# Peptides against a protein of PDB entry 5VZU: the designs that were tried, part 123

Target 1, 271 residues: chain A of PDB entry 5VZU
Amino acid sequence: GRTLEDIFHEHMQELILMKFIYTSQYDNCLTYRRIYLPPSRPDDLIKPGLFKGTYGSHGLEIVMLSFHGRRARGTKITGDPNIPAGQQTVEIDLRHRIQLPDLENQRNFNELSRIVLEVRERVRQEQQEGGHEAGEGRGRQGPRESQPSPAQPRAEAPSKGPDGTPGEDGGEPGDAVAAAEQPAQCGQGQPFVLPVGVSSRNEDYPRTCRMCFYGTGLIAGHGFTSPERTPGVFILFDEDRFGFVWLELKSFSLYSRVQATFRNADAPSPQ

## One batch from the design tools (peptide; made by RFdiffusion4, then SolubleMPNN)

Design b2_p20_1_s2 (from b2_p20_1, 8 letters changed)
Fold by OpenDDE base, seed 3:
Structure b2_p20_1_s2 (fold): chain B 271 residues (1-271), chain A 20 residues (1-20)
Amino acid sequence: as target 1 above (271 residues)
Amino acid sequence: MEEEERKKKLEELTRLFNAP
């Protein structure tokens, strides 16, 4: 039978051949499309723009980060043999924060997996409930024949009068101890470590994170076969760095802002 | 050892076959 090593070699040969075919196609038929940077909004979690990401065996890829209300999106600017350019590599739900445990429990992959799968199930329930409300609302637009109801005259309701009486009663001020919602400490990053068994191509990742969110990552076979969205964790480190933990792949991608300034990269103002 | 290496190789193959 084929060994795991034979399968690996055959797959690596196919991957190399696909990369070679893709690179050789550059000589004959390139369609160039201008990419515009997303406009920055005040409510954006960080400045949108181009990031350089690490994708395990595929190497370095360019991803555009953009914000869409309570969602963030990473779009591939570079493609690979599995996921073509223009695909949404990551989708982040900014409504669903992931609370990382203490540093000791962060090393446990099963603990992180549990936390993320609980959030995934909540997101799925919210989608089912919101789908039912949207479904029931469309069924009741039967054609109400607009019978022209006749204009009944505005009866002038009379201006009734004045009277004044003063009653005193002095009820005691119950001390409602307003539980002060502690302002989320926006300032101090939480200590961060990858779970044991999660592979990072770069061991030099930030050891503190600002916040984490639930997200999904797109995975596929060669030639974009059987594409699926898998659960993961978006890790915000700082203004210029984020990560994504791919739970099913047990991998981590680090994304760093492209510091290059592009002239005329702003979207043309809608005329 | 062999089963853990086989699992690691299978996880590595899975990352190659189903890549992000």
Scores: peptide ipSAE 0.279, ipTM 0.785, DockQ to the pose 0.100
Fold by OpenDDE base, seed 2:
Structure b2_p20_1_s2 (fold): chain B 271 residues (1-271), chain A 20 residues (1-20)
Amino acid sequence: as target 1 above (271 residues)
Amino acid sequence: MEEEERKKKLEELTRLFNAP
């Protein structure tokens, strides 16, 4: 029977062959498309633009980061044997911040998985509730002809009773010191470490992060087979670096800004 | 022991088949 080693070798051979085929297709038919950089907005978490990302066995890929209100999007500019160019590799929900625990608990993959899956469930509930409100609002405009049902008059009764006394007990309102949510110190990054068992292509990743958000990453088999969005964590390190933790893959992708300046890459102003 | 190792290797292979 095929061993697990045989299956691994066959898969790696297929991956290498597909990479070769994709590279060799460039010899016969090239379609050129101009890429425009998204305009920067004041409310953007960081400057939008091109990033180089690490994708495990695929190596380095180019991703466009863009902002869409309370969502961020990574779009592949380069494709690979699993996911073609133009696909949304990551989608980030900027409404759903992930709070990382202390460094000791950050080493626990199950703790990170728990936190992310709880956020995933909240996102699903909010989507279901918002879908119901949009559905019910259209149904009730049936013209109910309100027929004027008549005025029946009925009566009576009265009863009494009286007394009891004014017990004074002046229980002092204990000052519930509302623990002022310490404004998350926007200036000092939180210490960051990958969970045990999360693979990184490079151990040289930032050990301090600014913010984390819930997101989904696109995964697929060879030839874009069975594409699905899997839960993950977007890690903002700084203005030029972010990461994505792929929970199901137990992998980490590091993204670094492409520092090259492009002439005439700005989107034409909407006339 | 062999079944747990087989399961871990199968999970590892499955993670290789589905890539980002």
Scores: peptide ipSAE 0.274, ipTM 0.756, DockQ to the pose 0.090
Fold by OpenDDE base, seed 1:
Structure b2_p20_1_s2 (fold): chain B 271 residues (1-271), chain A 20 residues (1-20)
Amino acid sequence: as target 1 above (271 residues)
Amino acid sequence: MEEEERKKKLEELTRLFNAP
């Protein structure tokens, strides 16, 4: 029977062949599309732009990071045999923070998986509730009731309401010690480690992260077959580095800002 | 045991054939 090793070798041969076909077909008429850098906004989590990402066996790929209100998007600028260029590789929900456990519990993949799946279920519930409110608002085109004529103002007299005695019930203000919500220490990075069994192309990833968010990553078979959005964790390390943990793949992608300056890369102002 | 092995094998195949 085919061993897992035989299946792996067949898959790797197909992957190499597809990469070769893609690179050799560039002798045909190529359509070049200009890519513009997204404009930076004050509320952007980090400066948008080009990042080099690690995608396991595929190597280094270029991803555009952009912000769309409460969502961030990674778009492939370079494609591979699984996910073509122009696809949204990651979608990040900036409303849904992931709280990483302590460093010992971060090594447990099942604990990270539990936390992410709980957030995924909340996101699903919010999408169902928000879908109901948008449906009910369209129904009441009530009939145009004809304007009835202005009936005259009856001046009804001010009835003297009676002299209700002030009961002095001196309810002691219970000192509700407002537990001062300790200002979320937004500034200090937390220790970060990948869970055991999560593959990384390089073990040289940042060991401290600023914050994490729920996100989905696009996965597919060769030739973009059966594309699916799978749950994951966006990890912000710093202004120039982020990661994505692909839960189903048990893999980690590290993204580092492209430090090259591009002339005339800004989108033309909408005239 | 067989279902857990089948699940592991399916996870391994998914990791092999599906990529980001």
Scores: peptide ipSAE 0.268, ipTM 0.775, DockQ to the pose 0.148
Fold by OpenDDE base, seed 5:
Structure b2_p20_1_s2 (fold): chain B 271 residues (1-271), chain A 20 residues (1-20)
Amino acid sequence: as target 1 above (271 residues)
Amino acid sequence: MEEEERKKKLEELTRLFNAP
């Protein structure tokens, strides 16, 4: 039978060939598409824009980070043999913060996996509950056959009189001051380390993070076969750097802002 | 042992064939 080593060698040969084919397509037929940067919003976790990300064996890729209410999205600007350009590589749920343990326990992959899978289950429950409320409202338009029931005459029941007692009781509406969740203070960064057994292309990643969120990452086989969303952790380091831990892959991608200023990269204002 | 080894092997294969 094929050994794991044989399978690895076959896969690496196929990956190299696909990378060669993919890079060779740049020489033969370039369709230039203008990319617009998403406008920044005040509520955006960081400035949206282009980031260079590390994808293990694939190398360096360009991802557009954008914000959509309580969700962040990474979209591939460059593709690879597994995930083509234009795919949403990561989706981050900014409602579901991940609290990392202490630095010693952060080294335990099983603990990180437990924390993330517990959040994944909560997200699934919330999606099921919200799906049921939307489903029950539409079912009851059975065709009411409008049988024309005959117009029985409305008897004019009489105008009883005016009794006017002005009971005063001015119950003050207690202003339930909805405690506006203070915009999450830029808390002092916490010490950060990758779990043991998580592969990083570079060990030079930030050792302090601001906050983490639950997210999903898109993974696929060669040629975008069997694409699936897998659980992961979005790690915000600073305004210009974030990471994603791919739990199933036991890998880490570091994303760094592209510092290049692009002229005319703003979307045209809708006239 | 065999089931844990099979699980580990399946995780290794998944990591080989699937990429982000």
Scores: peptide ipSAE 0.275, ipTM 0.773, DockQ to the pose 0.143

Design b2_p20_1_s3 (from b2_p20_1, 8 letters changed)
Fold by OpenDDE base, seed 4:
Structure b2_p20_1_s3 (fold): chain B 271 residues (1-271), chain A 20 residues (1-20)
Amino acid sequence: as target 1 above (271 residues)
Amino acid sequence: SAEEERKKMLEELRKEFNAP
């Protein structure tokens, strides 16, 4: 029977071959497509644009970050043997903030996994409920051809009913103590550490983060086989850096803004 | 241990066969 070492060596040979085929395809059949930078909006969490991401054995890849209302998307600009260019590598739900525990408990992978899976379940429930409301609302508007019932002229009965005096019931305005929305502490990042057993290509990741959100990451086998969305954590470090924790893979990808300025890279105005 | 190495190897195989 094949040993685990034999399977590993065969797989590594296949991965090298796939990388070689993929890189060699650049020489034979290049379809050039113009990439436009997403327009920035004042409500965007950070400026949209190009980021360089770390993808373990694949190296550095280029991802476009864009904002779509209460969702963010990372789209692969460069592809790899698993996930081709143009796929959404990450989808972030900006409605579902993740609160990281203290720095000691952040080292516990099972705690992070629990927090994320609880949010995943809420997102699934909200999608089922919203799907039912959208489904029931469309089903009942069968075209009732309301036959035009003839306009019977109902008579204008003029009844003058009398001057009932307005009782000044001085209902005391109950002080609705406006729960002071604690100003979202946009300023001070919290200490951040990866859980034990989460692999990072570089240990030089930011040790402070602003906020975290629930997200899903796309994973696939070689040749984009069996693509699946897995739960993860989007971590905003600063204006130029974010991370994604892939829970199922126990891996971390760090993304850093591409500082290059591109002329004429703005998206055409929607016609 | 040999079991920890085996577990690590299976985890690396999983990451490479099903990668982001």
Scores: peptide ipSAE 0.256, ipTM 0.733, DockQ to the pose 0.097
Fold by OpenDDE base, seed 3:
Structure b2_p20_1_s3 (fold): chain B 271 residues (1-271), chain A 20 residues (1-20)
Amino acid sequence: as target 1 above (271 residues)
Amino acid sequence: SAEEERKKMLEELRKEFNAP
């Protein structure tokens, strides 16, 4: 029978062959498409643009970060044998902030896993509730058959019912306890460390983070087989650096802004 | 140990078969 070692060697040979095929395709027939940088908006968490990301065994990849209301998107500009270019590698829900524990409890992977899975469950509940409201509104357009009921003329009389004075019931304005929007504490960054058992390509990652959000990451087998979205944590370090913790993979990707300036990279204004 | 090597190999296989 095949040993686990035989299966590992066969898989690594396939991965090397796929990487070789992908790199060799550059010589034959390339369709060049211009990539436009997303426009910056005032409400964007950081400036959108190109980031270089670390994907473990795949190495360095280019990701476009863009903002779409209360969602952020990482889109692969470079592809690999598992996830092709143009796929949305990460989707971030800016509605669902992750609160990291203290630095001691951040070492516990099970604590991070608990926090993320509780947020994932809230996101699923909100999607189910919003799906019910959209479902009930469509049902009741039964075709009212326009039966042409006939014109009968009945005339009768004008009775003057009397002036009921509207009582001014002065309902006291109940104190709407303004749910204190917890000021987005652009406070001093929180100390940050990866949980034990989360792999990073390098131990050189920022040891302080500004904020974290719930997100999902796309994973697949070779040739984009069985693609699925897995739970994770988006970590904002600064204006030029963010991370993603892949919870199921127990891995961390660090993304750093591409500092190169591109001429004529702005999207044409929609006419 | 051979069991630790097997566990490491299974974990590397899992990362390569399902990668981001």
Scores: peptide ipSAE 0.257, ipTM 0.738, DockQ to the pose 0.093
Fold by OpenDDE base, seed 1:
Structure b2_p20_1_s3 (fold): chain B 271 residues (1-271), chain A 20 residues (1-20)
Amino acid sequence: as target 1 above (271 residues)
Amino acid sequence: SAEEERKKMLEELRKEFNAP
């Protein structure tokens, strides 16, 4: 039977061959599509644009970061043998913050996994509840043919009398100790470290993060086989850097802004 | 150990078979 080593070598050879074929197909590219930078909005978490991402063995890829209300999206501009260009590599839910533990507990992969999976279940519950409300609202606008119901006469219902004595139920004002929501100090970065067993391309990642969010990452086999959205953590480091922790893969991708300025990269104004 | 090496190879395989 094939050994695990034989299977590994066969797939590495396939990956290299596919990467070579994709690279060589550029010479046969008859159609170029212009890529426009997303317009910046005031409410965007950071400036949208092009980032260079690290994708393990695949190396460096170009990803477009864009904002869509309370969601962020990373779209592959470059493709690889697993996930082609134009796919949404990451989808971030900006409603669902991930609170990282202290630096010691951040080393525990199982703790991070627990936190993320709890958020995933909340997101699933909210999707189920919101799906029910949207379904019930559309059914009832059958055209009510307003048949003019005839004016039946005002029966004068009699004046029942006054006498309800106000019982002084002296309900003690329960001191609702307004738990002072300590204003989440939205500005101070926290110490950041990858969990033990999470692979990074290098150890040269930011050791402080601003905030984290729940997200999903797209994974697939060679040739985009069996594409799946897996849970992960979006980590905002600064205006020019973010990361994504792929929980299922135990991997980390670092994304850094492309500092190149492009002329005429803005979307044409809607005419 | 040979089991740790096999586990590492399985984890590398999983990353190549199901990559982001």
Scores: peptide ipSAE 0.263, ipTM 0.738, DockQ to the pose 0.096
Fold by OpenDDE base, seed 5:
Structure b2_p20_1_s3 (fold): chain B 271 residues (1-271), chain A 20 residues (1-20)
Amino acid sequence: as target 1 above (271 residues)
Amino acid sequence: SAEEERKKMLEELRKEFNAP
């Protein structure tokens, strides 16, 4: 049988060949499509645009960050052997903030994993509940075939009288203290470190973060085989940098804004 | 150890076979 070493060498040869094919396609591209930058909105967490991301062994890729209400999306502008261009590499749920622990506990991968999986279960519950409300509304339009059942005259049972005792039991409705959504203190950044065993291509990542959110990352085998969304953490460092922790892969991708100004990159106004 | 090397190789294979 093939050894684990044989499988590794065969896979590395395939990966190198595929990377070569993908990179050579850039030089052989006969057809160009204009990419428009998404318009910035006042409620956007940061300015949308192009970011250069690190994808471990794949290297440097270009991702478009865009905002869609309570969601952010990273879309691959460049493809790799696993995930082609145009795929949504990351989807961020801006409703589900992750609070990182202290710097000591941030080094514990199991603690980060626990926090993220607890958020994943909440997101799953909310999706199930929202699916039920949409389902119950459609069921009741069965055609009432109004078969005219004959009017049997039900007898007038007599009007019992008006005894009016006004029991004023003013049960105070217990104020369900709506857990005040702590206003997203856009304030002081917290110390940040990657958990032990999370691989980064570069150890020169920001050591302070502003905010973290639950998200999902798309992963696949070579040729976009068996694509799945895996849980992760979006980490906002600043206006020009964010990260994504891929929990299942134990990897970190750092994204930095492309500082190039593109002329005529704005979407044409719909005429 | 050979077991640590095997574990490392399996972890690298996992990252390469199923990647972002």
Scores: peptide ipSAE 0.248, ipTM 0.730, DockQ to the pose 0.096

Design b2_p20_1_s4 (from b2_p20_1, 8 letters changed)
Fold by OpenDDE base, seed 4:
Structure b2_p20_1_s4 (fold): chain B 271 residues (1-271), chain A 20 residues (1-20)
Amino acid sequence: as target 1 above (271 residues)
Amino acid sequence: SAAEEREKRLEELRKLFNAP
């Protein structure tokens, strides 16, 4: 029977062969599509744009980061044998911040896994509840044919103006101590370390992060087979760097802003 | 068991076959 080593070698050979075929096909038939940079909005977590991502076995890939209200998206600009170009490699839910534990507990993969799976379950519940409200609200507007109810005559109710003195009920304004929303500590980065057993292609990742969010990453087999969204963590390091922890894969991708300025790369204004 | 360890390794390989 095939050994585990035989299966691994066959898979690596197939991956190399696919990568070679794709690379060789670029010489024969290229369809060029213009890519526009997404417009920046004041409420964007960081400036949208092109990032160079590390994808373990595939190497370096280009991802477009864009913001869509309370969601962020990473879209592959370069494809690989598993995930083709134009796919959303990551979807980030900016509603669901992940609080990392202390640096000691950040090394525990099971703790990170627990935190992420608890957030995943909340997101699933919110999607089910929001799906029910949207479903029930559309069903009940059957066209009630408004039969024209006959115009009952407006009886002239008389104008009596009694002088009722306003009682000065001096209701003391209870000081609702507005719990001062502690200003989101946007400024101080927290210490960051990858959990034990999470693979990174490079050990040179930022050791301080600003904030983390729940997200999903797209994974697939060779030729985009069995594509699925897996839970993960988006880690904002700074204005030019973010990471994604692929929880199921136990891998980390680091993304760094492409510093090149592109002329005429702005999206045409929606007419 | 050796069977469970083999199945775990097969699942780890399946996870290697699924890439981002």
Scores: peptide ipSAE 0.278, ipTM 0.746, DockQ to the pose 0.109
Fold by OpenDDE base, seed 5:
Structure b2_p20_1_s4 (fold): chain B 271 residues (1-271), chain A 20 residues (1-20)
Amino acid sequence: as target 1 above (271 residues)
Amino acid sequence: SAAEEREKRLEELRKLFNAP
């Protein structure tokens, strides 16, 4: 039977061939489309814009980071053999903060996996509950076919049952302790290390992080086959750098802001 | 079992072919 090595070599040969085909197409069939930078908002976690991302064996890619309320999105500006340009490579839920353990326990991949999978299950439950509230509101407009049921004259029975005293049972309103959304204190950066067995293209990643969030990454086979969302961790290092840990792939992508100033990259004001 | 070994191999293949 084919060994894992044989399959890996076949896959790498196909990947190299696909990359060669894609790069050779740039010489002959370039369609240029203007990309506009998203406007910055005061509530954005960092300034939105273009980032160069490391995708392990796939190389360097350009990703647009944008903010959409309590969600962040990385959109591929460059494509690869697996994920084409314009796809959302990462989706980050800024409601679901990941608390990294101490530096010793951060080396344990199973601990990170546990933390991420617990958050994934909470996100899934919240989506199911929010889906039920939207579903129950539509059910009650059954057409009242007003069948004219005939006027049966049922009688007047009178009786004045007596004044039962209102017991003022002052049921104390149980203080729904609104879980105070701890303001996202831009806390002092915590020490950061990749778990053992998570691959990085470069060992030169920031060793301190500001905040981490739950997210999903898009993965697919060659030619965008069987695309799926996999759980991961968005890691904010600073204003110009973030990472994404692809949990299932055991890989890390480092994203660094493109420092080039683009003239006329702002979206035209809607007239 | 042969089924578990097949599933493990399919998961290993999925991890090899799927990329971000």
Scores: peptide ipSAE 0.271, ipTM 0.744, DockQ to the pose 0.146
Fold by OpenDDE base, seed 3:
Structure b2_p20_1_s4 (fold): chain B 271 residues (1-271), chain A 20 residues (1-20)
Amino acid sequence: as target 1 above (271 residues)
Amino acid sequence: SAAEEREKRLEELRKLFNAP
């Protein structure tokens, strides 16, 4: 039978061949499309723009980071044999912050997996509840058949009387102690380490992070076969660096801002 | 069964070949 080694070699040969075919297609027909940088908003977690990301076996890729309300998106500008250009490689839910444990417990992959899967379940519950509210509102506009009710006459009946005193039921406003959203301590980064068994292409990742969020990453087989979104962790290190932990793949991608300035890269103002 | 073991191996291989 084919060994796991034989199948791995067949896969690596296919990957090399696909990379060669994609590269050779550029010699025959190039369609140039202008890429615009997303507009920066004051409420953006960091400045949007181009990042260079490390994708294990694929190497260096260019990703556009953009913000869409309470969601961030990483869009591939460069494609590879698994995920083509223009796909959303990562989707980040900025509503669902992940609290990393202490540095000792951060080495435990099962602890990180537990935390991420608990947040994933909350996101699924919120989607189910929001789906029910949208479903119930559409049902009841049955066609009101406008039967012309005949004009039965105005009987005049009479006048009485005034006095119903409004009882001032002074319902004390219960102090809903608004659980003070602890202001996201924007200040001191927490110590950061990858869990044991998470692969990084380079050991040179930041050892402190500002905050983490729940996200999903897109994975596929060669030729974009069986694409699926897998759970992961977006890690903000600083204004110019973020990471993504691919939980199911046990891999880490580091993204660093492209420091090049581009002329005429701003999106045309929507007229 | 031998079929279920083959399917499990194919799924394990699919997971190894899925990339971001």
Scores: peptide ipSAE 0.274, ipTM 0.739, DockQ to the pose 0.149
Fold by OpenDDE base, seed 1:
Structure b2_p20_1_s4 (fold): chain B 271 residues (1-271), chain A 20 residues (1-20)
Amino acid sequence: as target 1 above (271 residues)
Amino acid sequence: SAAEEREKRLEELRKLFNAP
């Protein structure tokens, strides 16, 4: 019977063939589209722009990082046989921070998986609750035909009933010791290591991270078949580097800023 | 069941073939 290895080899051969076909089709009608860099905003987590990402067996791809309020997006500028160019490879929820455990427990894939899946369920609950509030608010603007209901008369205010002095039961306010929220030391990088069994193309990834967030990554089969969003972790290392842990794939993608300056890459000002 | 084992195997194959 075909082994998993045989199936993997056939898959890799198909992947190489598809990549070759796509590369050879450049003799046909090529559409060139100008790419504009997203404008930087003061509230952006890091400067938006082009990043070089590692996508396991596919190699190096170019991704545009952009910010959309409390969401970040990675959009493929280069595509592969699984995920075409223009797709959102990652969507990051900047409202949902991932707290990494200590360095020893970070090696445990099941612990990271637990933490991320707990955040995923919170995100789903918030989406269900917010969907209900948006549904109820639209129903009530039926046209209130303001029929002028006639001014029926002011019936008189009946009298002052008496002075029942309620006893001052002086319940001592229990000192709610406000647990001083230790100011989260916002500035020092946390030690970072990939969980055991997470594949990285390069062992040379940053060993400290600034912040982590819940995110979803787009995965698909060859020819963009059965595309789905899978849970993952966005890891901000520094101003020029971030990572994404693909939980279901047990893989890590490292993204590094493209340092090249492009002339006329800014979006035209809306006239 | 044989159906669950097939679905599990399809999911394992899907995880092998699905890439980011």
Scores: peptide ipSAE 0.283, ipTM 0.750, DockQ to the pose 0.174

